# Peptides against a protein of PDB entry 2N1D: the designs that were tried, part 52

Target 1, 169 residues: chain A of PDB entry 2N1D
Amino acid sequence: EVKVKIPEELKPWLVDDWDLITRQKQLFYLPAKKNVDSILEDYANYKKSRGNTDNKEYAVNEVVAGIKEYFNVMLGTQLLYKFERPQYAEILADHPDAPMSQVYGAPHLLRLFVRIGAMLAYTPLDEKSLALLLNYLHDFLKYLAKNSATLFSASDYEVAPPEYHRKAV

## One batch from the design tools (peptide; made by RFdiffusion4, then SolubleMPNN)

Design b1_p15_4_s4 (from b1_p15_4, 7 letters changed)
Fold by OpenDDE base, seed 3:
Structure b1_p15_4_s4 (fold): chain B 169 residues (1-169), chain A 15 residues (1-15)
Amino acid sequence: as target 1 above (169 residues)
Amino acid sequence: DKDEEEVKRIAEALG
């Protein structure tokens, strides 16, 4: 497997996220106030503001595109807790043509990085290319950690209504 | 079951 290291600052949030949904029976507010698309765009702009070369800018754009693609593919099948399934079904019904990167936000994006390593192990990348990709993924995670105060908050969750609770458990 | 697997994955990421 390919190991993607989660910053220490974000590890507690993964636990809090799980606790809010699975134990406290809350739901992340959807559509997200700041969706995955916007987070990735902000990251790309952040990298550009650092005065990177054209080659580095191109690489960042490719990484952003890749993260978005993986997120959109994996969200519905691999990144949701059981309690979130009815909410996802409602989202699909209300927004059938919208990519999930436009609906979900930082917490679900962070969940991707818990799983993405295993997926990368099956990509036809040489060692050098894989190492480069991992460096960018880790760089992005550092960016998330730097902005964690604004991206990750329990206030973005709400207690699910009784009718939802009955259909989800 | 699925939740348990997900928690396990999170735990592995924490370890």
Scores: peptide ipSAE 0.021, ipTM 0.577, DockQ to the pose 0.114; fails the geometry check
Fold by OpenDDE base, seed 4:
Structure b1_p15_4_s4 (fold): chain B 169 residues (1-169), chain A 15 residues (1-15)
Amino acid sequence: as target 1 above (169 residues)
Amino acid sequence: DKDEEEVKRIAEALG
């Protein structure tokens, strides 16, 4: 199995995120004030600003594109808790052609990295390519950890209204 | 259950 290590500082957030949604019956406010597209763009710009070579810049862009693609594919089917399904349905109705990377934010993006390892096991990547990809994924996760104070906050969640509870049951 | 599976995945990530 391909294991993607989550930074220690982000591990508690995974629990808090789960607790906010599943136990406290809150919802992440959508559309996100800082969506996945923006986060990935900021990361790419951050990497480019650090004096990377053209080859490294290309690699970063490919990784960003890959993360975005994986997120958009997996969000609706693999990254949502049951309580979030009605919200997702509403999002699809309101934004039928919008990629979910333009709607959802950091918490859901972080959930991707809990799941992505298993998905990478199906990719026809050789050992060297996989190692390189993993390095970039870990690098990106470190970036998320570095910016966790602005990207992850319980204040971005809100208590679901009573009518929503009826939909989610 | 999807939620249970996700909790397991989170736990794996925490381990």
Scores: peptide ipSAE 0.020, ipTM 0.574, DockQ to the pose 0.113
Fold by OpenDDE base, seed 5:
Structure b1_p15_4_s4 (fold): chain B 169 residues (1-169), chain A 15 residues (1-15)
Amino acid sequence: as target 1 above (169 residues)
Amino acid sequence: DKDEEEVKRIAEALG
């Protein structure tokens, strides 16, 4: 098992996110005002501003690309609660060719890091490469924690209407 | 830690 440590500041948000969806029957507003693509781009630019070397920029871009790919692959099958399935189906119908990283935002991106550790265990990475990747993933999570006030808010959720409840059963 | 236990349950329930 590959352990990805989520910052303590973000752990309560995962609980709140779960509560908003499963208990309060709310939905995250889609398309996200700040989508995953934008968050990753901001992170990459942030890293470039703090230490600009060709090698470092290359590594950051690869990590960003990897996170995006994992998110787009896993969102529909691994990152949604049951209550969110009808919403996802509507998104697919309305935007069949759009990657989910352009639709969903920070809360769903954070959910990825709850699952990504198990997925990384099946990747053909040597110990050194895995350690390096984990360092970048933890660095990204720290970035999310640093910007949590703007990225995670209950105001981005809305109570699902009765008609939605009927098809969510 | 109560929150850690909740996160663990969430991790198991996702998907």
Scores: peptide ipSAE 0.019, ipTM 0.594, DockQ to the pose 0.697
Fold by OpenDDE base, seed 2:
Structure b1_p15_4_s4 (fold): chain B 169 residues (1-169), chain A 15 residues (1-15)
Amino acid sequence: as target 1 above (169 residues)
Amino acid sequence: DKDEEEVKRIAEALG
């Protein structure tokens, strides 16, 4: 199995995120103030500002596209806690054709990296290509950690109303 | 339980 290392700075957030949703019965505010698309765009621009070559820019863009695709594929089936299902259903009803990368934000994106390793194990990549991909994924995670104060906040969650609790049973 | 599985995966990531 492919191992994707989560930065130490973000590990506690994974627990806090789980706690906010499952124990405190809160929901991440949707649509996200800063969605996955925006985060990935900012990362790509950040990499460009660091003086990357054209080849590196291409690689970053491909990685960004890949992360977005994986997120959009996995969000609904793999990245949501049970308590979040009614919210997801409402999102689908209101925005049936919108990619979830335009709706959800950093916390859910981070959840992807808990799961993505298993998915990458089935990709037909040679050792060198896989290593390169992993390097970029780790680079992106480091970017998330660097910007964690802006991207991850309990204030982006809100207590679910009683009506939600009834349908979340 | 899906949530339990998720927590397990998170725990594995933390380990």
Scores: peptide ipSAE 0.021, ipTM 0.579, DockQ to the pose 0.114; fails the geometry check

Design b1_p15_5_s1 (from b1_p15_5, 9 letters changed)
Fold by OpenDDE base, seed 1:
Structure b1_p15_5_s1 (fold): chain B 169 residues (1-169), chain A 15 residues (1-15)
Amino acid sequence: as target 1 above (169 residues)
Amino acid sequence: SELEELIEKVRKEAE
């Protein structure tokens, strides 16, 4: 098994996110004010501003593209709580061709890293490539931790209306 | 720890 370590600063947020949705029956506001595409773009620009070489810049772009692809593939099947399923169905009905990286935000992106390790275990990557990927994934997580005050907020959630509860049961 | 247990719940609920 490939283990992706979540920064200690972000672990409490995973609990808060779980509590808001599963216990308090709230939903993350969609479409996100700052979607996954925007977060990844900011990260890429941040890395480029640090005086990277051409090869390093290329690697960052590939990592960003990979994270985006993994998110879009895994969101619907791996990253949603049961209570969020009706909301997801509504998003698909209203925007069938939109990638989920343009709809969802930081909380769901963070959930990806809770589950991505299992997916990487079945990915045919050589040891060197896998090590490099893991380094960038951890680097990205450190970036999320550094910017957690602006990326993760309970104010981005709201209580689901009664009509939604009827759909969720 | 309690935190690790809750993270495990997150993993389970996301399935």
Scores: peptide ipSAE 0.122, ipTM 0.784, DockQ to the pose 0.134
Fold by OpenDDE base, seed 3:
Structure b1_p15_5_s1 (fold): chain B 169 residues (1-169), chain A 15 residues (1-15)
Amino acid sequence: as target 1 above (169 residues)
Amino acid sequence: SELEELIEKVRKEAE
C-alpha cells in the first residue's frame, strides 16, 4: 500500500478530532471559517513565495488541484464519522452545488491524508511520479503542522443540539 | 504505540 506519513505534531489532533466528534458528540462548525479551498490557496501562495525548489514534473497548482479533487470526492464517503452524517445531509440539502472544499475545513482535510494512500494505490502513476506526488503531499502536511495553531482548534467545534443527537446516535 | 492504535480507530470510524 501507499504510505502517507502524518507528522507527529498532527497525530494528537486526529485523536482529539475523533474524541470531539465521536465521544463528546460535538460538530465542527460549518461552513468552516477557513475552508479547504482557502487553506490550499494559502499553501500555493506560500510555496510560490518561498523559493523555487519544486520539481518541474509537478506544478504547485496542479498538486493543489489534485488535493482539492480528492477531498471533494472522498469527503462524503470516506472522511466523515457516523455522528457527522446528519450534518453532511443538511449541507447537501442547503448547498447542493457547492464543492465540499468550500464548506469543510482543516480537520476534515487532515483526515483525507489518513485515507488518501489507499486511493493513490489505484491511481495509474509510475513509481517516479508517485514518489514525487508523495513528496508534495508530505510537504503540504508539513505546512499544516507549521500552521496547526491557527488551523486546528477545539473552539471550532460545538456541542450538537439535543435534536441532532437523537437522530445521529 | 497507543497513539497509533487510536489513529487506526479513527480510520475505522471514518468508514
Scores: peptide ipSAE 0.127, ipTM 0.787, DockQ to the pose 0.107
Fold by OpenDDE base, seed 2:
Structure b1_p15_5_s1 (fold): chain B 169 residues (1-169), chain A 15 residues (1-15)
Amino acid sequence: as target 1 above (169 residues)
Amino acid sequence: SELEELIEKVRKEAE
């Protein structure tokens, strides 16, 4: 089992996100003001500004690419609550070829890290490579925590209209 | 869902 630890600072947000969607029947506004692609780009640039070596920069780029790939694969099947399904269906209908990393934002990206550990367990990585990857994933999560005030806000959600409630089971 | 179960664990830990 591969365990990816969520920073304690971000755990309350996961709960709030769940509450906003499931109990308060709100939806995250899509397309996101700041999508996953942008967040990952900012992270990469942040790491570059810290004076990384060429090798470290390469590693960051690979990690960013990997996170993006996993997000795009897992969003539709693993990272959505039931109430969000009609919204996702609308997104697919309107933008069938768009990667979800260009549509969704920080809250859904954070959900990825709740699930990514289990997925990594099936990835054929040697121990050293896996440890390196985990270090970068945790580093990225720390970055999210550091920027949580701008990345996670209840104001990015809105009450779903009555018409949506009729669609949602 | 599995996601909800995992979030539920997080919620319980936060209590």
Scores: peptide ipSAE 0.240, ipTM 0.842, DockQ to the pose 0.636
Fold by OpenDDE base, seed 5:
Structure b1_p15_5_s1 (fold): chain B 169 residues (1-169), chain A 15 residues (1-15)
Amino acid sequence: as target 1 above (169 residues)
Amino acid sequence: SELEELIEKVRKEAE
């Protein structure tokens, strides 16, 4: 099994996110004020500005592209709680051609990393490539933790209206 | 869901 470690600082947020949606019946405001595309772009620029590594084996851009692709594939089928399904359906109807990385934000992106380890277990990567990828994924997670104050906030959620509750039941 | 199961594990670790 490929294990992707979530930073301890972010684990409480996963719980809070779950609580806001499932127990408090709130929804993350969509489209996100800061979407996944923007977060990944900021990370890429951050890494490039540091100039620490001229690593040709696994470029930051490739990692970012990979994360984006996985997110866009996984969001609708594996990263949503049941209560969020009507909202997702509305998003698809209103924005049929938009990738979900342009709609959703940091909380849903973080959910990806709960599942990504299992996905990587089925990828035909050699040991060296996998190790390098894991290093970048952990590095990205550290970046999220470092910027958690601006990326994760309960104020980005709102109580779902009564009309929504009827659809979600 | 599998996601909820994994989050449940995280929740238990956090408590």
Scores: peptide ipSAE 0.243, ipTM 0.844, DockQ to the pose 0.615

Design b1_p15_5_s2 (from b1_p15_5, 7 letters changed)
Fold by OpenDDE base, seed 2:
Order: sequence, then C-alpha cells, then structure tokens
Structure b1_p15_5_s2 (fold): chain B 169 residues (1-169), chain A 15 residues (1-15)
Amino acid sequence: as target 1 above (169 residues)
Amino acid sequence: DPLGELIEEEAARAE
C-alpha cells in the first residue's frame, strides 16, 4: 500500500471538515470561492517563483495536472459524504460537463489525499517515479498546510436548509 | 461513512 502522509497541521482540519458535514449538517458553499483549479494554479506559480529550473517547472505542471485529474475522477465516488450527495446532484445538473475541480475547493481537495494512496498502488510506476511523485504530493500538501489559514475555514460552510435535510441521508 | 472512518483513523495515528 502506498502511504501518502498528510501534514499533522491538516489532520485536525480533516476532522473538522468531517464534523461540519456529518454531525453539524452543514455544506461547503458551492461553487467554491477558490476552486481546486485555482489552488493548483497558485501552487504552480508559487513553485515557479521559487526559482525552479525548467525541468522542475515541467514536473510541477505534470503533477498539478495529475492531481487535477485524480480529483475530477474521484470526487463523485470517493470524496463525498452521504450528506453531500444531494448537493453534488444539484451541481451536476447546474454545471453539466464542468470538471469538479472548477466547482469544489480546498476541503474536498484535501480529502483526495486521504484516498489517493490506494489508487497509486495500482499505477504502473517504477520505484523512482513513484518516489518522485510522492515527493511532489508531499510538497503540495506542505503548501496547503502553509496556506491553511486562507484555504480552510468553517466560514466556507453553511447550515443546510430544512428542505435539504428531507432529501439527504 | 468510509471516508470519515479513514479520516478518524488518520487523526488517531497522529496521537
């Protein structure tokens, strides 16, 4: 099993996110004020500003593209709590063919890294490639941790209305 | 919820 280590700083947020949704019956405001695409773009630009070589910049872009793809594939089936299903259905109806990376934000992106390890275990990557990928994933997670104050906030959630509760699990 | 279980487990390992 491929283990993706989540920074200790972000683990409490995962719990808070889970609690907000499942226990407090709140929903993350969608479409996100800062969506996954934007977060990944900021990360790529951040890495560029750090004076990376062309090769490193290329690698970052590849990783960003990969994270985006994984997110878009896994969001609907792997990264949602049951309570969020009606909201997801509404999003699909209102935004057909839109990638979920343009709709969802940091909390759901962070959830990806809870599940991505299992997916990576089935990817045909050699040891060197996998190690490199993991390094970039960990680097990205470190970036999220560094910017957690602006990326993760309970104010981005709202109490679901009564009519939502009636159709939610 | 499977995702929740994983998150709680991850948090527990941090302690």
Scores: peptide ipSAE 0.266, ipTM 0.848, DockQ to the pose 0.777
Fold by OpenDDE base, seed 1:
Structure b1_p15_5_s2 (fold): chain B 169 residues (1-169), chain A 15 residues (1-15)
Amino acid sequence: as target 1 above (169 residues)
Amino acid sequence: DPLGELIEEEAARAE
């Protein structure tokens, strides 16, 4: 298996996110004030500003593109709790051609890393390429941890209205 | 909910 370790600083947030949605019946406000695209862009700019070589800059861009693609593919089928499905359906209806990386934000992006390991296990990558990818994924997760105060907040959630509860069966 | 199961396991460990 491919092991993607989530920083200890972010594990409590995964629990809080789960609790907000499944137990407290709240929804993350969409569209996100800071979407996945912007988070990845900030990360890329952060890495580039640290004096990376041209080759490293290229690698960062490839990793960012990969994370974005995986997120857009996996969001609807693997990263949503049942309670969030009506919201997702509404987003699809209102924005049928928009990639979900432009709609969703940090909490859902973090969920990706809970599931991405299993998906990567079935992706044909040589050992060296996989190791490099994992290093960048862990580096990105560390970046999320460093910026967790601005990326993860319960204030970005709101109680779902009664009408929504009727849809969420 | 497969995702929930993984997070629930983490929640149990956090308690």
Scores: peptide ipSAE 0.271, ipTM 0.846, DockQ to the pose 0.510
Fold by OpenDDE base, seed 3:
Structure b1_p15_5_s2 (fold): chain B 169 residues (1-169), chain A 15 residues (1-15)
Amino acid sequence: as target 1 above (169 residues)
Amino acid sequence: DPLGELIEEEAARAE
C-alpha cells in the first residue's frame, strides 16, 4: 500500500467537510468559485516562481496533469458521499462534456488524496518514479495547507432544499 | 459512506 500523508492542518477540514455534507445535509456550491483546474494552475505557477530548473518545471506540469486526470476519473465513483449523488447527476446532465476538474473545487480535490494512495499502489511505476511522484503529491498538499484559509470555507456550502432531500440518502 | 469511514479513521489516528 502507498501511504499519502495528509497534513495535520487539513485533517480537521476533511472532518468538517464530511460533517457539512453527511450530517448537516449541505452541498458544496457548484460550479466552484475556484475549480480544480485553477488550483492546479496556481500551484504550477507557484512552483515556477520559485526558480525551478526546466526539468523540475516539466515534472511539475506532469504531476499537475496527473492529478487532474486522477481527479476526473475518480470524482464520480470514489470522491462523493451518497448525499451528493443527485447533485452530481444534475451536473452531468447540464455539463455532459465538461471535465469535473472545471466544476468542483478544493474540498473534493482534497478528498482525492484520501483515496489516491490505494490507486497508486496498482500503478506500474518504478520505485524511483513513485518516490518522486509521492514527493510532489506531498508538496502539493503542503501548498493546499498553506492556502487553506482561501481554499476551504464552510461558506462555500449551502443547505440543500427540501426537494433535494427526497432524492438523496 | 466508504469515504467517510476513511476520513474518520484518519481523524482518529490524528488524536
Scores: peptide ipSAE 0.266, ipTM 0.848, DockQ to the pose 0.787
Fold by OpenDDE base, seed 4:
Structure b1_p15_5_s2 (fold): chain B 169 residues (1-169), chain A 15 residues (1-15)
Amino acid sequence: as target 1 above (169 residues)
Amino acid sequence: DPLGELIEEEAARAE
């Protein structure tokens, strides 16, 4: 198994996010005020501004593209709690052609890294490439941790209305 | 929810 280490600073947020959704029956406000595309773009720009080489810059772009693709593939099937399914259905109906990276935000992006390790286990990457990818994923997670105060907030959630509860038993 | 299971495990460790 490929293990992606979540920064200790972000682990409590995963729990809070889980609690907000599953126990408090809240929903993350969608579309996100800062979507996954924007977060990844900010990360890429951040890395570029740090004086990276062209090769490293290229690698960052590839990693960003990869994260985006993984997110878009996995969001609907692996990154949602049962309570969020009606919301997702509504999003699909309202935005049928939009990638979910343009709709969802940091909390759901963070959830990706809980599951991505299992997916990488099936990815035909050589050991060196996998190690490099993992390094970038960890680097990105460190970036999320660094910016956690602005990316993760319970104020981005709201109590689901009663009519939603009836759909999301 | 496989995700929930993983996070619940994390919650159990955190509590």
Scores: peptide ipSAE 0.270, ipTM 0.847, DockQ to the pose 0.553

Design b1_p15_5_s3 (from b1_p15_5, 9 letters changed)
Fold by OpenDDE base, seed 2:
Structure b1_p15_5_s3 (fold): chain B 169 residues (1-169), chain A 15 residues (1-15)
Amino acid sequence: as target 1 above (169 residues)
Amino acid sequence: SELEKLIEEVAKEAE
């Protein structure tokens, strides 16, 4: 089994995110002010600014592309709580061809890493490639932790209106 | 859901 370790700094946020949605009946504001595409772009630029070689830069770009692809594949079916389903349906109706990485933000991206390990277990990667990928995934998670103050905030959520509650129950 | 189960596990670890 492939395990992706979530930084201890971000584990409380996963709980808070869950609580905001499921217990407090709030919704993450969509479209995100800072979407997944932007977060990944910032990460890539951050890595480039650290003086990486061309080969390392290529690897970062591939990892970013991979994370984006996994997110877009898994968001709708694996990364949403039940209460968020009506919101997702509205997003699909309003933006039928938009990748979800352009709509959702950091909290949902973080949820990906709770589930991505199981997906990686079915990928035909050799041991060295898998280890390299895992290192980059952990590196990215460390980046999220470092920037958690700007990426994760309860102020990005809002209380769902009564009309939404009727749809969600 | 599977996601909620995993988050609950995270919550337990955080306690």
Scores: peptide ipSAE 0.245, ipTM 0.850, DockQ to the pose 0.653
Fold by OpenDDE base, seed 1:
Structure b1_p15_5_s3 (fold): chain B 169 residues (1-169), chain A 15 residues (1-15)
Amino acid sequence: as target 1 above (169 residues)
Amino acid sequence: SELEKLIEEVAKEAE
């Protein structure tokens, strides 16, 4: 089994995010002020500024690309709560060709790491490659934890209007 | 959903 451990600092946010949407009937503001693409770009630049070798820099780019791809594949089917489905449908209608990594932000990106382990279990990677990938995934999660004050905020959510509730039934 | 189940487990751990 492939397990991706969520930092203890970020676990409370997963709970808060779930509560905001499922219990308080709020929605994350879309398009995100800081989307997944920008978060990943910032991470890549952060890693490059730390004096990594060319090979390590290449690895970071590949990991970033992989995270982006997994996010775009999984967002619509795996990372949304039922209450968010009408919002997603509206996004698809308004931006049919836009990758979801350009629309959604940090909270939904964090949800990916709750589910990515199970998907990686079925990915044909050699042991060395998988270990390297897991190391970078955990490294990225640490990065999110370090920047959690700016990436995760309840102020990025708002109460859904009554007409939305009718769509969400 | 599976996501909700996993988050609920996290919530229980955080209580």
Scores: peptide ipSAE 0.235, ipTM 0.844, DockQ to the pose 0.612
Fold by OpenDDE base, seed 5:
Structure b1_p15_5_s3 (fold): chain B 169 residues (1-169), chain A 15 residues (1-15)
Amino acid sequence: as target 1 above (169 residues)
Amino acid sequence: SELEKLIEEVAKEAE
């Protein structure tokens, strides 16, 4: 099993996110003010500003592309709680061709990293390549933790209206 | 879901 360690600072947020949705019956406001594409772009630019080399830029871009791809594939099937399904259906109806990385934001992106380790276990990577990838994934998670004050906030959620509850049952 | 199961376990431990 490939283990991706979530920073201790972000673990409580996963719990809070779950609580907001499942217990408090709130929804993350969509489309996100800062979507996954923007977060990944900021990370890539951040890395490029810190010791920019052609090789490092290439590696960062590949990692960003990979994270985006996994997110877009996994969001609808693996990263949503049951209560969020009607909202997702509405998003698909209104924006059928939009990648979910342009709609959802940091909380859902963080959920990906709860599952990404298990997925990587089935990816044919040599030990050296896997180690390098894991280093970048952990580096990205540290970046999320560093910017957690701006990326993770309960104010980005709102109480679902009564008509939504009827759809979610 | 597996995600919810994992996070719910963490939530229970945190309570």
Scores: peptide ipSAE 0.245, ipTM 0.845, DockQ to the pose 0.483
Fold by OpenDDE base, seed 3:
Structure b1_p15_5_s3 (fold): chain B 169 residues (1-169), chain A 15 residues (1-15)
Amino acid sequence: as target 1 above (169 residues)
Amino acid sequence: SELEKLIEEVAKEAE
């Protein structure tokens, strides 16, 4: 079992995100004002600006690339609530060639870390490499927690229009 | 969904 620990600061947001979508029937505004690509880029720059000379097996850029790849693979099939499916279909129609990391934002990225542990369990990494990767993932989650005030806001959601509600519920 | 179940678990922890 691979466990990715979500910071306690972010757990309430996962609940709020779930509530906004499933109970309040709202949708995250897409395309995101700050997409996953930009969040990951900011993180990479943040790490580089710290001037840390850690001799780790994985580079920050490699980890960022990995997170992006996992997100793009998992978003459509594993990171959406049922109510969000029609919106996703519309996104695919409007942006057929765009990776979802350029469309979706922080809330959906955070959802990835709820599921990524199970996926990593099937990745052929040795124990040391997996531990290092997990450390990077946890470090990234800490970064999200540190910047949660700007990354996670209910104001980024909007009430779905009546026509959407009728077809989604 | 599995995601829903996992978030519900998180919600229970927050209670």
Scores: peptide ipSAE 0.252, ipTM 0.852, DockQ to the pose 0.606

